# Peptides against a protein of PDB entry 6O8C: the designs that were tried, part 119

Target 1, 262 residues: chain A of PDB entry 6O8C
Amino acid sequence: VGLRYEKISLPKIHPRYDLDGDASMAKAVTGVVCYACRTASTLLLYQELMRKGVRWLVELVKDDYNETVHKKTEVVITLDFCIRNIEKTVKVYEKLMKVNLEAAELGEISDIHTKLLRLSSSQGTIESSLQDISSRLSPGGLLADTWAHQEGTHPRDRNVEKLQVLLNCITEIYYQFKKDKAERRLAYNEEQIHKFDKQKLYYHATKAMSHFSEECVRKYEAFKDKSEEWMRKMLHLRKQLLSLTNQCFDIEEEVSKYQDYT

## One batch from the design tools (peptide; made by RFdiffusion4, then SolubleMPNN)

Design b2_p20_1_s2 (from b2_p20_1, 6 letters changed)
Fold by OpenDDE base, seed 4:
Structure b2_p20_1_s2 (fold): chain B 262 residues (1-262), chain A 20 residues (1-20)
Amino acid sequence: as target 1 above (262 residues)
Amino acid sequence: MEEREEELKYYEEVLERALR
């Protein structure tokens, strides 16, 4: 689940002045930080895509919700119509019974009326469930997508650019160390510069890796965890909506059996 | 009903793939 990245560590930096070793070390450091930059960029892209996906899914679920509400409304209208017609029929039969007409048909109609009323009562449960779902999808609700805007890394943080700046500094030192290696021996002043640059390299590398770990990876992991949790909840909600829709169809089917009596 | 269930399953699979 999510982007797989390898945990990378900086190579060991030896304090000893060694032109060959320092060039090799600098190359390795450059590689590690380069990997961090690429990974950070990929993690950022993933999060941006996920944010788009989250927004899309929210809209999709809202559409599903609206369709369910619409279907419920249709069923309620049909049910209410049937109930009213049956009630009229019952009243007519009650009047006829006063004139010694057969009671058997009245019993059947009364049973149908009772069944329709039971179906009507179930609509309240569907309504309450839809209201719950609506509340969960509303701003500030349990399934609000506000977390997607708050968690993780954002382009505005410029984390990739910050890493790139550090990478550039490291790369420059690496190229200098490559030149130093080619010289095989440095003058005193150049040797001192090399030693200072080695310290700078270490500083930049450490800073880069800390930044990568704390500002990119950690935030990404937090975003990922929240996204997975949220996604599971959204999927569950969609199943609930489907269930409610099916209940509406079941009611509609049941009501249709009695339409001939209305 | 069946079409909606299939649609839901499709979206679940898509989402699972995206989360993987």
Scores: peptide ipSAE 0.009, ipTM 0.350, DockQ to the pose 0.011
Fold by OpenDDE base, seed 3:
Structure b2_p20_1_s2 (fold): chain B 262 residues (1-262), chain A 20 residues (1-20)
Amino acid sequence: as target 1 above (262 residues)
Amino acid sequence: MEEREEELKYYEEVLERALR
């Protein structure tokens, strides 16, 4: 998952004064830096969308968690109620057995009581798992979304704007070189200006590509890698929540079998 | 000379694609 982009390098800049060659080179440089600007913008947009997605997913998982906690609570209440009722029944039967009642019914009730207690003991494992999940989702937890705000590029960095400024400078030089080419021959002073502009072009181009590589691409790649790792962990956590929810339903179903005896 | 012309042509194509 991620945006695919082509790695483009700057053309070789020859030091020789050549009006035709310099115009062609300047055109090529303009193209490469233009591509870098567009790519940087796209990479930024992707990251912003991913940040929105991350926030949305966090909220969704929190809702799932809350629902699971609620379901667990319901099951615990029901189970406790059943246990208390069956204990009362056992006490009544114990009193009645002292008066010659059938031992077979007491055995069945005692077995039910034992089963309910086993179900109750399993609740501790569910609780511990939910607490672990809660800790992971909490601020500062392993699945906190703080990384999404720290990693990658942001609009506030103005990376695209910085590249655009450099592109504008390059483009101006390109247009001048196009004019120079049309003149076929320059006066001495204009030739010197052309040579200086060629040096400026090189400077702006290298600066643009370095900025693109270091501040846009590299940071994007780091963001992407972290996002993929985080996403895998979140998906795993959601599966765990689903498993816990199912365990609650299983307990509820089992308890429901004994409600008629309470 | 031919390699340089091919290189420039490639970058022109990249530019054209980028401007579309």
Scores: peptide ipSAE 0.021, ipTM 0.525, DockQ to the pose 0.322; fails the geometry check
Fold by OpenDDE base, seed 1:
Structure b2_p20_1_s2 (fold): chain B 262 residues (1-262), chain A 20 residues (1-20)
Amino acid sequence: as target 1 above (262 residues)
Amino acid sequence: MEEREEELKYYEEVLERALR
């Protein structure tokens, strides 16, 4: 998962004065830096979309959590109600046994009571798991989305604009070299300017590519890696929540078998 | 050559400022 981009390098710049070669080189450089600008913009957009997705997923998982908590609460209330009713029934039967009623029924009710108490004990495990999940989702927790704001590139960095400035400088030199090529031969002063502009071109190009690599690509890659890791963890968490919900349903189903005795 | 090197240094500084 991620935006595929090609790692493009600057063309070789020959030190020799050559109007045709220099114009061709300048064109190539312009193309490379133009690609870098477009790629940087696309990488930025991708990250912004991912940040939106991260926020959405956080809210979704919070909803899943709340639903699980709600279901757990329902089950606890039902279970407690059943336990209390069975306890009352046991007390009644104990009083009746003093009057020679069948011991078999009391045994069954006592077994049901024991089973319900066991189910009640399992609620503690569900609670602890929910608390763990809550802690992981909390600010500063392992699944906090703070990384999404810290990693990668942001519009405020103005990386695309910075690259565009360099691209403009490069493009101007390219157009000049195109004119120089058309003249076929330059006067001494013009030749010196051309040579100087070639150095400027190289400088701007190098700066552009360094900026692109270090401030756009590298940061994007770091963002991507963290996003993938975080996404895997969040998906795992959702599965855990689903498992806990299912455990609540299992308990509810088991309790329902004994409702006729309550 | 020296004047050109100074001019290049000037542009380097201007660009560094623009990139900051």
Scores: peptide ipSAE 0.000, ipTM 0.332, DockQ to the pose 0.032
Fold by OpenDDE base, seed 5:
Structure b2_p20_1_s2 (fold): chain B 262 residues (1-262), chain A 20 residues (1-20)
Amino acid sequence: as target 1 above (262 residues)
Amino acid sequence: MEEREEELKYYEEVLERALR
């Protein structure tokens, strides 16, 4: 789960002055830091896409929630109407029974009344579940998308740009070392400059890789982990909503069987 | 309802793929 990247380490930098070796080393370092820059950029893009997806999914689930609430309300109204009508009918039949009407019809109506009351009692559990879902989707709830703005890397951090600056410095030194190699031998002053540039190269490379690891990779991993956890919870919540919707339809269907008696 | 469920399923798959 998440964008796969290779963990690449810097090559060993030998302290010995060697024009061929130093050019080769500088090339390798440039490659590693270049990879880090590209990877950091890709990780950032991935996170931004995920943030968009998270926001979209939240809105979608909120819409589904609202639809479920409306459906529940409709079913409650219908059920209450049926219950009231059946209760009126029961009262009428009770009065008629005093006048020798058939007891069989009263029994059937009473059974229907009992069934409707059972259905009505189940509505309380649906309501409680919807309230729980609502609380979880609220701005301070467990499924709020606030984490997506707090975790990971953001364009405002300018991590990619910072790495690019370091890469540019490293690349310049690499090109100089390539020229130095072509000369085969440097004058004393040029040799000293080469040695200093080698130290600068090491410094910039180490700084780049540290920044990449700490500010890009580590934060991305934290974002990824939270994203996965949040996604699992969100999918579970969606399943719960679907279940509640189906329960509303089941109740509606059951109530519809008794509408002819009302 | 069915169309919405299909849409949700599609987006779930997209998100899952993105998270892989």
Scores: peptide ipSAE 0.009, ipTM 0.382, DockQ to the pose 0.012

Design b2_p20_1_s3 (from b2_p20_1, 9 letters changed)
Fold by OpenDDE base, seed 1:
Structure b2_p20_1_s3 (fold): chain B 262 residues (1-262), chain A 20 residues (1-20)
Amino acid sequence: as target 1 above (262 residues)
Amino acid sequence: DEEKEKYLKEMEEVYKRAER
């Protein structure tokens, strides 16, 4: 689902010298960059939590896989045992037929043997499906979680800290512009300083917005999209594993019907 | 203009330091 955030934009910066307007603009810029900093932190936290979730889900799916493999192995052993017993019975009846005993029972047992062999052949399909799933879960497979480390933003990127530095610079200028506004009129030198600070403010604000948009938001969105896609595939894989498990149970149930002949 | 360029370079350095 992901986090909802508002698209932010810088207020219009007028080139005209206006103490009231400049103070108001600086306040608005401070607010926007402050929001960007907080949002960047929240987006980072979300991604870190999602990475933990991804790791957890991988472990869970691996457990599901192992359980399915275990069940398949159990069924194979049971089926093989049943087949061997039926084969022994068939041999006994074949010997009895040489002594003119009733052929009706031999036909039934032979049919059971044929059915069991068909069930045994279906195990090959289950095995191939499990191998496919294993390959997809393996390192470099289609469901590898390597993307979780490659996509998005990370604490090591220090995006929040970078934005905070810019926010501090902007905030300092804002406080100065509040003072300038209170003076109502500045001397020539102070006016020149104010104009220079306004240019600095613009530079810091633009840099903050660019960094936020390109290094935080864009990367987060890419991470989110990749995460959603990967999650859907993983959930589908879990359903496939469940289906394979159910197929094993179905085979086991079918085999149980013939145990009385062993 | 020279002072502006000097300041901008300084700010870029500060920003890069924050990245370390």
Scores: peptide ipSAE 0.026, ipTM 0.547, DockQ to the pose 0.030
Fold by OpenDDE base, seed 4:
Structure b2_p20_1_s3 (fold): chain B 262 residues (1-262), chain A 20 residues (1-20)
Amino acid sequence: as target 1 above (262 residues)
Amino acid sequence: DEEKEKYLKEMEEVYKRAER
């Protein structure tokens, strides 16, 4: 899971003045920083897409939750209705029993009543589970998605643009070094400028790599790790909701067996 | 060397401004 990127490092920069070597080095640096820019852009895009996915999944799970609550409510209504009807029947038979009539049937109905009451008690457990799930999905809950807005990199950070500026500076120096190489020999003043530009190149490159590693890669990895953990928990929660829904169906099916007595 | 340091400082300032 996540984007694969290669570990990049700057080429070794030799302090010695060498027009051919410096041009080659500058080319390599340009390539590395260019890769960093592209990678940073890709990492940013991935995170933005993941944030959308997180929001989508939250809404999906909320819908699943609401459906489960609805089903639970339906079952409770049906169960309560059945219990009330059985209780009325029990009362009638109790009156008849006082006259020594239909004692065996009363026993059966009483057993059904007891079973229905047990089913009713199980609904309390389902309700508690749903409440727990609701609390986990609530703002500040264990499955809150606030991390998705806090972790990682954002377009507002302008990381790609910052790297691009550095890349532009590096590229300019690289092109100059290509020209310098073509001259084979520079005048004293031009040589001094070349040496100075080489130091600038190093500075820009180092800054770019530090920015890439610390502000792009590190934050991305943190976001990725957190997203994976959160996603696993969300998927597990969804399975729990499905289990609760199935329990409601099981109860409904059992209640339906007693509808003929109501 | 002094000119180099000055330039680097200026560039650092430019980058700090770009971060705002």
Scores: peptide ipSAE 0.024, ipTM 0.528, DockQ to the pose 0.029
Fold by OpenDDE base, seed 2:
Structure b2_p20_1_s3 (fold): chain B 262 residues (1-262), chain A 20 residues (1-20)
Amino acid sequence: as target 1 above (262 residues)
Amino acid sequence: DEEKEKYLKEMEEVYKRAER
């Protein structure tokens, strides 16, 4: 998962004054920085989309959690009701046993009571698991989405715009070098300007590439890695919720077997 | 050296404008 981008590097800039070579170099630099601008924009868009996806997934998992809690509550109520009814029945039979009447039936009911109490104990484990999940999803929890707002690049950073400014400066110099090439020979003053512009081009290009690598690519990779890790944890949590839901259904099914005795 | 410093200052201003 993630956008693939090509690693870009600046062409070699020769210090020698050469109108043909300088025009060709400037063209190549323009192309590289143009690619950097487009790539930075694409990487930013990807991150913004991922942030939306993160928010959506958090809400989805919260809904799953609430459904699981609801199901657990339903099962607890049913189980408690069944236990209370069986306990009443046990008390009645204990009174009858004092009169030597129904020992065999009491044994069966007592066994059911014991089984129901075991099921009730398992509900405590489910509750603890749900509480753990809730704590992980809470603000400041291990699965909080705060990282999505902190990591990576943001529109407010204006990285694309900064690169575009540099690209514009580079492009202007390229067009001048194209004109210089067409003249074949420059006057002394124009030659000095050309040499100075070549230094400017180098400066702008280096700044663009540094900004692209350090502020765009590096931060994007960090965001991507963090998002993948977080996503794995969230998917695991969803599986845990499903498991807890299934445990509730299993308990409900088991309790239903004893409804005829209640 | 003075021309270089002037150029750097101009570029800093361009970047500050781009951040707005």
Scores: peptide ipSAE 0.029, ipTM 0.538, DockQ to the pose 0.028
Fold by OpenDDE base, seed 5:
Structure b2_p20_1_s3 (fold): chain B 262 residues (1-262), chain A 20 residues (1-20)
Amino acid sequence: as target 1 above (262 residues)
Amino acid sequence: DEEKEKYLKEMEEVYKRAER
């Protein structure tokens, strides 16, 4: 999961004045910073898409939760109704038992009642689990998606634009160095300008790479790590919801076996 | 690397002087 990108570094900048070498170096620097700009843009796009995906998944899981709660409620109503009916039946048979009739039937009904009460007790565990899930999904809960808005890079940070400005400055110097190379030899003043531009190139390049590393890559990696962790937890939660739903179906099926006695 | 840093510092100083 996540975009793979190559670790980039600036080429070695030699202090020696060399028109051919400096032009080649400037070309390489331009290429590296250009790659950084494109990569930063791609990383930003990826994060924005992931944020959309996160929002979608949250809504999906909320729907799953609501369906599970609905199913649980249905089963509880059915079970409670069945218990009440069985209790009425038990009372009738207890009266008959005083006349020594229907003893075997009373035993069977009493066993059913006991089983239903046991099923009813299990509903408390399901309810507790649903409450836990609700708490986790709630604002400020462990599965809240607030991290998606906080972590990573955002369009408002203008990281790509900032890098592009630096790239433009670097590219301008590169084009000048191509011209200087074509001259083969510069006058003293032009040589000094070339050396100054080389220093400017270094500063712009270093600033670009620092910005790329610290403000783009690092934040992206943090976002990626958080997203992976969150996605694993959400997957697990969905499995839990499915399990709870299945438990409700199992209880419903078991209760249906006793409906003939109600 | 040390030579590079030295050169860069020297160039920075020269550049600052030239901008004055």
Scores: peptide ipSAE 0.021, ipTM 0.474, DockQ to the pose 0.032

Design b2_p20_1_s4 (from b2_p20_1, 8 letters changed)
Fold by OpenDDE base, seed 3:
Structure b2_p20_1_s4 (fold): chain B 262 residues (1-262), chain A 20 residues (1-20)
Amino acid sequence: as target 1 above (262 residues)
Amino acid sequence: SKEREEELKYYKEVLERALK
Protein backbone atom coordinates (compact mmCIF):
# COMPACT_ATOMS: atom_id res chain seq x y z
CA VAL B 1 0.00 0.00 0.00
CA GLY B 2 1.49 3.26 -1.12
CA LEU B 3 1.48 6.55 0.70
CA ARG B 4 -1.74 8.48 0.51
CA TYR B 5 -1.70 12.22 0.17
CA GLU B 6 -4.25 14.91 -0.52
CA LYS B 7 -4.43 16.63 -3.83
CA ILE B 8 -3.36 20.21 -3.49
CA SER B 9 -3.92 23.23 -5.67
CA LEU B 10 -2.99 26.85 -5.54
CA PRO B 11 -5.64 29.36 -4.61
CA LYS B 12 -6.87 31.73 -7.22
CA ILE B 13 -4.65 34.76 -7.43
CA HIS B 14 -6.52 37.91 -8.24
CA PRO B 15 -4.60 40.56 -10.11
CA ARG B 16 -6.34 43.35 -8.25
CA TYR B 17 -4.38 45.23 -5.65
CA ASP B 18 -5.94 44.47 -2.29
CA LEU B 19 -3.88 44.46 0.86
CA ASP B 20 -6.26 42.26 2.80
CA GLY B 21 -6.88 39.90 -0.04
CA ASP B 22 -3.24 39.68 -0.95
CA ALA B 23 -2.25 38.82 2.58
CA SER B 24 -4.87 36.11 2.73
CA MET B 25 -3.87 34.76 -0.62
CA ALA B 26 -0.22 34.73 0.35
CA LYS B 27 -1.06 32.85 3.51
CA ALA B 28 -2.92 30.24 1.56
CA VAL B 29 -0.14 29.87 -0.96
CA THR B 30 2.36 29.47 1.83
CA GLY B 31 0.26 26.72 3.30
CA VAL B 32 -0.05 24.86 0.04
CA VAL B 33 3.62 25.01 -0.78
CA CYS B 34 4.47 24.04 2.77
CA TYR B 35 2.32 20.98 2.38
CA ALA B 36 4.06 20.20 -0.87
CA CYS B 37 7.42 20.33 0.85
CA ARG B 38 6.32 17.99 3.59
CA THR B 39 4.69 15.66 1.16
CA ALA B 40 7.75 15.56 -1.04
CA SER B 41 9.84 14.67 1.95
CA THR B 42 7.49 11.89 2.92
CA LEU B 43 7.40 10.52 -0.58
CA LEU B 44 11.16 10.50 -0.70
CA LEU B 45 11.37 8.70 2.61
CA TYR B 46 8.93 6.09 1.43
CA GLN B 47 10.98 5.42 -1.65
CA GLU B 48 14.19 5.14 0.30
CA LEU B 49 12.60 2.66 2.64
CA MET B 50 11.27 0.69 -0.26
CA ARG B 51 14.70 0.56 -1.83
CA LYS B 52 16.06 -0.90 1.36
CA GLY B 53 13.26 -3.38 1.41
CA VAL B 54 13.92 -4.37 -2.16
CA ARG B 55 17.57 -5.04 -1.45
CA TRP B 56 16.68 -7.04 1.60
CA LEU B 57 14.16 -9.12 -0.25
CA VAL B 58 16.56 -9.85 -3.06
CA GLU B 59 19.09 -11.15 -0.61
CA LEU B 60 16.50 -13.21 1.17
CA VAL B 61 15.28 -14.82 -2.00
CA LYS B 62 18.82 -15.53 -3.12
CA ASP B 63 19.45 -17.27 0.16
CA ASP B 64 16.31 -19.30 -0.28
CA TYR B 65 17.41 -20.21 -3.74
CA ASN B 66 20.79 -21.38 -2.54
CA GLU B 67 19.19 -23.49 0.13
CA THR B 68 16.90 -25.07 -2.38
CA VAL B 69 19.79 -25.83 -4.69
CA HIS B 70 21.65 -27.38 -1.82
CA LYS B 71 18.71 -29.54 -0.89
CA LYS B 72 18.25 -30.62 -4.45
CA THR B 73 21.88 -31.60 -4.63
CA GLU B 74 21.59 -33.68 -1.50
CA VAL B 75 18.59 -35.48 -2.83
CA VAL B 76 20.34 -36.22 -6.08
CA ILE B 77 23.28 -37.71 -4.25
CA THR B 78 21.05 -39.83 -2.08
CA LEU B 79 19.00 -40.98 -4.98
CA ASP B 80 22.03 -41.88 -7.04
CA PHE B 81 23.44 -43.83 -4.16
CA CYS B 82 20.22 -45.73 -3.75
CA ILE B 83 20.05 -46.49 -7.45
CA ARG B 84 23.57 -47.84 -7.45
CA ASN B 85 22.84 -50.10 -4.53
CA ILE B 86 19.70 -51.42 -6.10
CA GLU B 87 21.56 -52.09 -9.31
CA LYS B 88 24.09 -54.16 -7.41
CA THR B 89 21.31 -56.09 -5.80
CA VAL B 90 19.67 -56.69 -9.13
CA LYS B 91 22.88 -58.14 -10.48
CA VAL B 92 23.13 -60.54 -7.58
CA TYR B 93 19.59 -61.72 -7.97
CA GLU B 94 20.01 -62.12 -11.69
CA LYS B 95 22.80 -64.54 -11.01
CA LEU B 96 20.63 -66.43 -8.60
CA MET B 97 17.81 -66.50 -11.08
CA LYS B 98 19.99 -68.36 -13.50
CA VAL B 99 19.87 -71.22 -11.06
CA ASN B 100 16.12 -70.79 -10.48
CA LEU B 101 16.44 -69.18 -7.09
CA GLU B 102 14.64 -66.12 -5.71
CA ALA B 103 12.87 -65.19 -8.92
CA ALA B 104 10.01 -63.48 -7.13
CA GLU B 105 12.32 -61.22 -5.18
CA LEU B 106 14.09 -60.20 -8.34
CA GLY B 107 10.85 -58.91 -9.73
CA GLU B 108 10.23 -56.77 -6.69
CA ILE B 109 13.71 -55.30 -6.73
CA SER B 110 13.44 -54.57 -10.41
CA ASP B 111 10.23 -52.68 -9.81
CA ILE B 112 11.91 -50.59 -7.16
CA HIS B 113 14.72 -49.86 -9.55
CA THR B 114 12.25 -48.67 -12.14
CA LYS B 115 10.57 -46.38 -9.64
CA LEU B 116 13.87 -44.89 -8.58
CA LEU B 117 14.78 -44.18 -12.15
CA ARG B 118 11.52 -42.33 -12.59
CA LEU B 119 12.30 -40.23 -9.56
CA SER B 120 15.68 -39.50 -11.01
CA SER B 121 14.13 -38.28 -14.21
CA SER B 122 12.08 -35.72 -12.30
CA GLN B 123 15.27 -34.09 -11.11
CA GLY B 124 15.81 -32.69 -14.54
CA THR B 125 12.61 -30.71 -14.32
CA ILE B 126 13.55 -29.32 -10.95
CA GLU B 127 16.95 -28.36 -12.26
CA SER B 128 15.43 -26.58 -15.20
CA SER B 129 13.13 -24.65 -12.91
CA LEU B 130 15.99 -23.64 -10.69
CA GLN B 131 17.95 -22.46 -13.67
CA ASP B 132 15.04 -20.35 -14.75
CA ILE B 133 14.81 -18.80 -11.31
CA SER B 134 18.51 -18.14 -11.31
CA SER B 135 18.32 -16.40 -14.64
CA ARG B 136 15.51 -14.18 -13.42
CA LEU B 137 17.44 -13.20 -10.32
CA SER B 138 20.68 -12.60 -12.17
CA PRO B 139 21.88 -9.18 -13.18
CA GLY B 140 19.91 -8.13 -16.19
CA GLY B 141 17.24 -10.65 -15.40
CA LEU B 142 13.55 -9.99 -15.27
CA LEU B 143 13.64 -9.56 -11.54
CA ALA B 144 16.70 -7.39 -11.35
CA ASP B 145 16.39 -4.49 -8.94
CA THR B 146 18.03 -1.92 -11.20
CA TRP B 147 14.71 -0.13 -11.51
CA ALA B 148 14.84 0.74 -7.84
CA HIS B 149 17.90 2.86 -8.44
CA GLN B 150 16.55 4.47 -11.56
CA GLU B 151 12.90 5.11 -10.89
CA GLY B 152 11.50 7.66 -8.50
CA THR B 153 13.17 10.45 -6.62
CA HIS B 154 16.44 10.35 -4.77
CA PRO B 155 18.06 12.45 -2.08
CA ARG B 156 20.66 13.58 -4.58
CA ASP B 157 17.95 15.28 -6.59
CA ARG B 158 17.47 17.74 -3.74
CA ASN B 159 13.84 18.19 -4.59
CA VAL B 160 12.84 18.91 -1.03
CA GLU B 161 15.57 21.49 -0.68
CA LYS B 162 14.58 23.17 -3.90
CA LEU B 163 11.00 23.37 -2.76
CA GLN B 164 12.12 24.69 0.58
CA VAL B 165 13.98 27.52 -1.09
CA LEU B 166 10.86 28.49 -2.96
CA LEU B 167 8.84 28.21 0.20
CA ASN B 168 11.24 30.53 1.95
CA CYS B 169 10.81 33.11 -0.76
CA ILE B 170 7.06 32.81 -0.60
CA THR B 171 7.04 33.00 3.16
CA GLU B 172 9.08 36.15 3.10
CA ILE B 173 6.60 37.78 0.79
CA TYR B 174 3.75 36.59 2.95
CA TYR B 175 5.24 38.22 6.01
CA GLN B 176 5.71 41.41 4.10
CA PHE B 177 2.11 41.30 2.99
CA LYS B 178 1.06 40.92 6.58
CA LYS B 179 2.95 44.08 7.37
CA ASP B 180 1.47 45.82 4.38
CA LYS B 181 -1.98 44.87 5.54
CA ALA B 182 -1.26 46.31 8.93
CA GLU B 183 -0.30 49.62 7.35
CA ARG B 184 -3.77 49.80 5.79
CA ARG B 185 -2.41 52.12 3.11
CA LEU B 186 0.91 52.12 1.33
CA ALA B 187 2.83 54.92 -0.25
CA TYR B 188 3.13 54.82 -3.98
CA ASN B 189 6.56 53.22 -4.03
CA GLU B 190 5.61 50.63 -1.47
CA GLU B 191 2.48 49.87 -3.40
CA GLN B 192 4.51 49.22 -6.50
CA ILE B 193 6.85 46.96 -4.59
CA HIS B 194 3.85 45.10 -3.25
CA LYS B 195 2.57 44.54 -6.74
CA PHE B 196 5.91 43.26 -7.90
CA ASP B 197 6.19 40.97 -4.92
CA LYS B 198 2.80 39.59 -5.74
CA GLN B 199 4.05 38.65 -9.15
CA LYS B 200 7.13 37.09 -7.65
CA LEU B 201 4.99 35.14 -5.27
CA TYR B 202 2.95 33.82 -8.12
CA TYR B 203 6.06 32.84 -9.99
CA HIS B 204 7.57 31.02 -7.04
CA ALA B 205 4.32 29.29 -6.25
CA THR B 206 3.76 28.04 -9.75
CA LYS B 207 7.33 26.91 -9.98
CA ALA B 208 6.99 25.05 -6.72
CA MET B 209 3.80 23.34 -7.72
CA SER B 210 5.14 22.41 -11.10
CA HIS B 211 8.26 20.98 -9.56
CA PHE B 212 6.24 19.11 -6.98
CA SER B 213 3.91 17.57 -9.48
CA GLU B 214 6.39 16.73 -12.18
CA GLU B 215 9.52 15.89 -10.26
CA CYS B 216 8.11 14.52 -7.05
CA VAL B 217 4.62 13.12 -7.43
CA ARG B 218 4.88 11.80 -10.94
CA LYS B 219 8.17 10.06 -10.34
CA TYR B 220 6.90 8.68 -7.07
CA GLU B 221 3.87 7.20 -8.74
CA ALA B 222 6.04 5.58 -11.35
CA PHE B 223 8.25 4.14 -8.66
CA LYS B 224 5.28 2.90 -6.71
CA ASP B 225 3.77 1.15 -9.67
CA LYS B 226 7.04 -0.49 -10.59
CA SER B 227 7.67 -1.58 -7.05
CA GLU B 228 4.27 -3.17 -6.72
CA GLU B 229 4.71 -5.10 -9.91
CA TRP B 230 8.17 -6.21 -8.95
CA MET B 231 7.10 -7.21 -5.48
CA ARG B 232 4.30 -9.35 -6.79
CA LYS B 233 6.69 -11.16 -9.08
CA MET B 234 9.18 -11.70 -6.31
CA LEU B 235 6.57 -13.14 -4.03
CA HIS B 236 5.47 -15.47 -6.74
CA LEU B 237 9.05 -16.51 -7.28
CA ARG B 238 9.39 -17.26 -3.61
CA LYS B 239 6.37 -19.50 -3.80
CA GLN B 240 7.91 -21.31 -6.71
CA LEU B 241 11.04 -21.91 -4.70
CA LEU B 242 9.00 -23.29 -1.88
CA SER B 243 7.26 -25.62 -4.25
CA LEU B 244 10.56 -26.88 -5.56
CA THR B 245 11.81 -27.40 -2.05
CA ASN B 246 8.76 -29.43 -1.23
CA GLN B 247 9.27 -31.52 -4.31
CA CYS B 248 12.76 -32.30 -3.14
CA PHE B 249 11.45 -33.39 0.22
CA ASP B 250 8.85 -35.54 -1.41
CA ILE B 251 11.47 -37.30 -3.46
CA GLU B 252 13.63 -37.76 -0.43
CA GLU B 253 10.75 -39.32 1.43
CA GLU B 254 10.03 -41.73 -1.36
CA VAL B 255 13.66 -42.73 -1.58
CA SER B 256 13.71 -43.39 2.12
CA LYS B 257 11.04 -46.02 1.66
CA TYR B 258 13.37 -48.04 -0.46
CA GLN B 259 16.46 -47.66 1.66
CA ASP B 260 15.50 -50.78 3.56
CA TYR B 261 16.03 -52.73 0.39
CA THR B 262 19.46 -51.38 -0.24
CA SER A 1 4.49 62.06 -13.78
CA LYS A 2 6.06 60.88 -17.00
CA GLU A 3 9.21 60.06 -15.15
CA ARG A 4 7.39 57.77 -12.78
CA GLU A 5 5.64 56.02 -15.60
CA GLU A 6 8.91 55.35 -17.30
CA GLU A 7 10.38 54.01 -14.12
CA LEU A 8 7.47 51.65 -13.61
CA LYS A 9 7.75 50.50 -17.17
CA TYR A 10 11.38 49.73 -16.61
CA TYR A 11 10.70 47.72 -13.49
CA LYS A 12 7.98 45.81 -15.21
CA GLU A 13 10.31 44.86 -18.00
CA VAL A 14 13.00 43.81 -15.60
CA LEU A 15 10.57 41.67 -13.68
CA GLU A 16 9.23 40.04 -16.79
CA ARG A 17 12.72 39.15 -17.89
CA ALA A 18 13.53 37.74 -14.50
CA LEU A 19 10.42 35.60 -14.46
CA LYS A 20 11.11 33.99 -17.80
Scores: peptide ipSAE 0.028, ipTM 0.532, DockQ to the pose 0.028
Fold by OpenDDE base, seed 2:
Structure b2_p20_1_s4 (fold): chain B 262 residues (1-262), chain A 20 residues (1-20)
Amino acid sequence: as target 1 above (262 residues)
Amino acid sequence: SKEREEELKYYKEVLERALK
């Protein structure tokens, strides 16, 4: 799960003044920071897509929840109706039994009544479970998606743009170093500028890599970890909902066995 | 050379001040 990226590091920067070496080094640095920019962009895109997916999944699960609640309600109504009918029948047979009639039938109906009451008691557990699920999905609940808005990197952070600015500075120095290399020898003033630019390149590169590592990669990894954890919990919740739905169907099926008595 | 090291040190100090 998640995007794979290659670990990148800056090449060693030698303090020695060397036009060929400096040009080569600058080229390598440019490449590394360029990769960082592209990677940061890709990581950001992934996170944004994942956030959309998270929102979608939340809505899907809420729909599943509502369907389960609806089914539960239907079963409760059916069960209650059946219980009431059986209770009426029991009362009739109890009256008849006073004259020593229909004792065997009364026993059977009473057993059915007892079974229905047991089924009814299980509805309380289902209701409690549904309430728990609802609370977990509610704002501030354990499965709220607020983390998706907080964790990771966001377009508003402008990380890619910041890196791009640094890359532009580095690239400019690289092109100058290519020119310097072509000159084979620099005048004193140009040599001093070259040395100064080399230091600038170092600072830009270091800043870029630090920003990439601390603000892009680290936050991405945190987002990834949180998303995986959240996803596991959501999948488990969906399984719970399915289980509750199946329990409702089981109860409905059981009640249907006694339709002849209602 | 010592001279180059001093130059680099100077540039580093200047850049550090400028980047703060």
Scores: peptide ipSAE 0.032, ipTM 0.527, DockQ to the pose 0.037
Fold by OpenDDE base, seed 4:
Structure b2_p20_1_s4 (fold): chain B 262 residues (1-262), chain A 20 residues (1-20)
Amino acid sequence: as target 1 above (262 residues)
Amino acid sequence: SKEREEELKYYKEVLERALK
């Protein structure tokens, strides 16, 4: 289930001059923006950790791939050697048959040869699968991790710092409003300043919330979606590699049964 | 005020839901 992005609204800022109400409002706004800052930081940390995990998984899968390729190569060498030996044996028996000598084992050896050739053909399928996997893991491939560097939020974006600056401005106004509240009544000039500060607070708060929503939450959600999709594909790929490895072992075991004829 | 604290709590909850 995808993350539902709901635009978080700021507390209603009433235009009415009310020292008690304004102080309370400012406190609430400060709290919301503070929460946004902390959340942004947490989201950033999460993404950075996920990026590390992605890199780790890529390396792990590459190692698995290399091991599979190595195993496949070993099996191919063994299989080819066995095939060559069987072919030599077949030729010898065929010559014996031409001189009317009984070769009761010729049929069995020929059958083994046929089976080995089939196994050799199966190696081609494994090779094709490995090539496909390699292409997917290659730069620009379907399972490239370039998205992890592009999607989401990054420390270089300085989102937390930008939000913190706005929070500082808001907090300052809040503390002033707290003082204003304590005065119970302001002189005309101070009242005007209070009204201006209220507008500034609104501006900063709106900017903070917009930045949080558009630059932090939205990008995080995009990153999360991409990461989940990619992770599923990578895990599936790893399973495929394990399957191919097992196929190589199976072939090796089958070939070992015929080594007595080589 | 208690009312404002409740509002803040509400906004936090909304944020948490949006981030799940």
Scores: peptide ipSAE 0.020, ipTM 0.502, DockQ to the pose 0.147; fails the geometry check
Fold by OpenDDE base, seed 5:
Structure b2_p20_1_s4 (fold): chain B 262 residues (1-262), chain A 20 residues (1-20)
Amino acid sequence: as target 1 above (262 residues)
Amino acid sequence: SKEREEELKYYKEVLERALK
């Protein structure tokens, strides 16, 4: 199940002029935005690592596919060879039957021939399944990894850097508010500057948290959801390939039982 | 100050929960 995002809001910024309260508020805001910056960086790193993992898994599954195709091809060759040999034997026995040879031997060979033909027909189903898997893994297919390059956040987005700029602005105001607090009382002009800075802090903080929520967290969640879905599908596909491989081995084993008749 | 620190802690916890 994907990440449930809870709306995270900034600490309440009271409009009242209070040097102690404003310093404390600014400290809290700085802490929250700092945490957002670190979190955004961590989320970005996670996504980059996952992208590497996705690429690795794609190559692994392609290798599995190629091995399965190779095995299928070997089985088809073996089976076709066996069928041709049995057909030759059947023709010989049919000629001998005209000379009163035992029908029992011909019956056994004919039954083997029928079984081999059934096995040959099953190869069509395996081929169809492999073609389906190939189409899914192909560029533009349902299991293509193009989503990993599109979804989520990327270093080129510079989200962490953008947040850091806003954090720097907020931190500067916080340090000023610490100084203002130490003065206990400000002159009228300084008080007005303090009020303006408080408004600026609010705007920077709001912008930072909005950017974090909409451009970092939301996109990360979308990436995570897509990655989980894709991973489940890839694991299922690997199981399908394994099943097809096992079917090929089973057919090969069965054919080997009849090789003494060829 | 203490109240704001607690508030900050709360927000961090909420973020951590949302990202798990």
Scores: peptide ipSAE 0.019, ipTM 0.497, DockQ to the pose 0.149

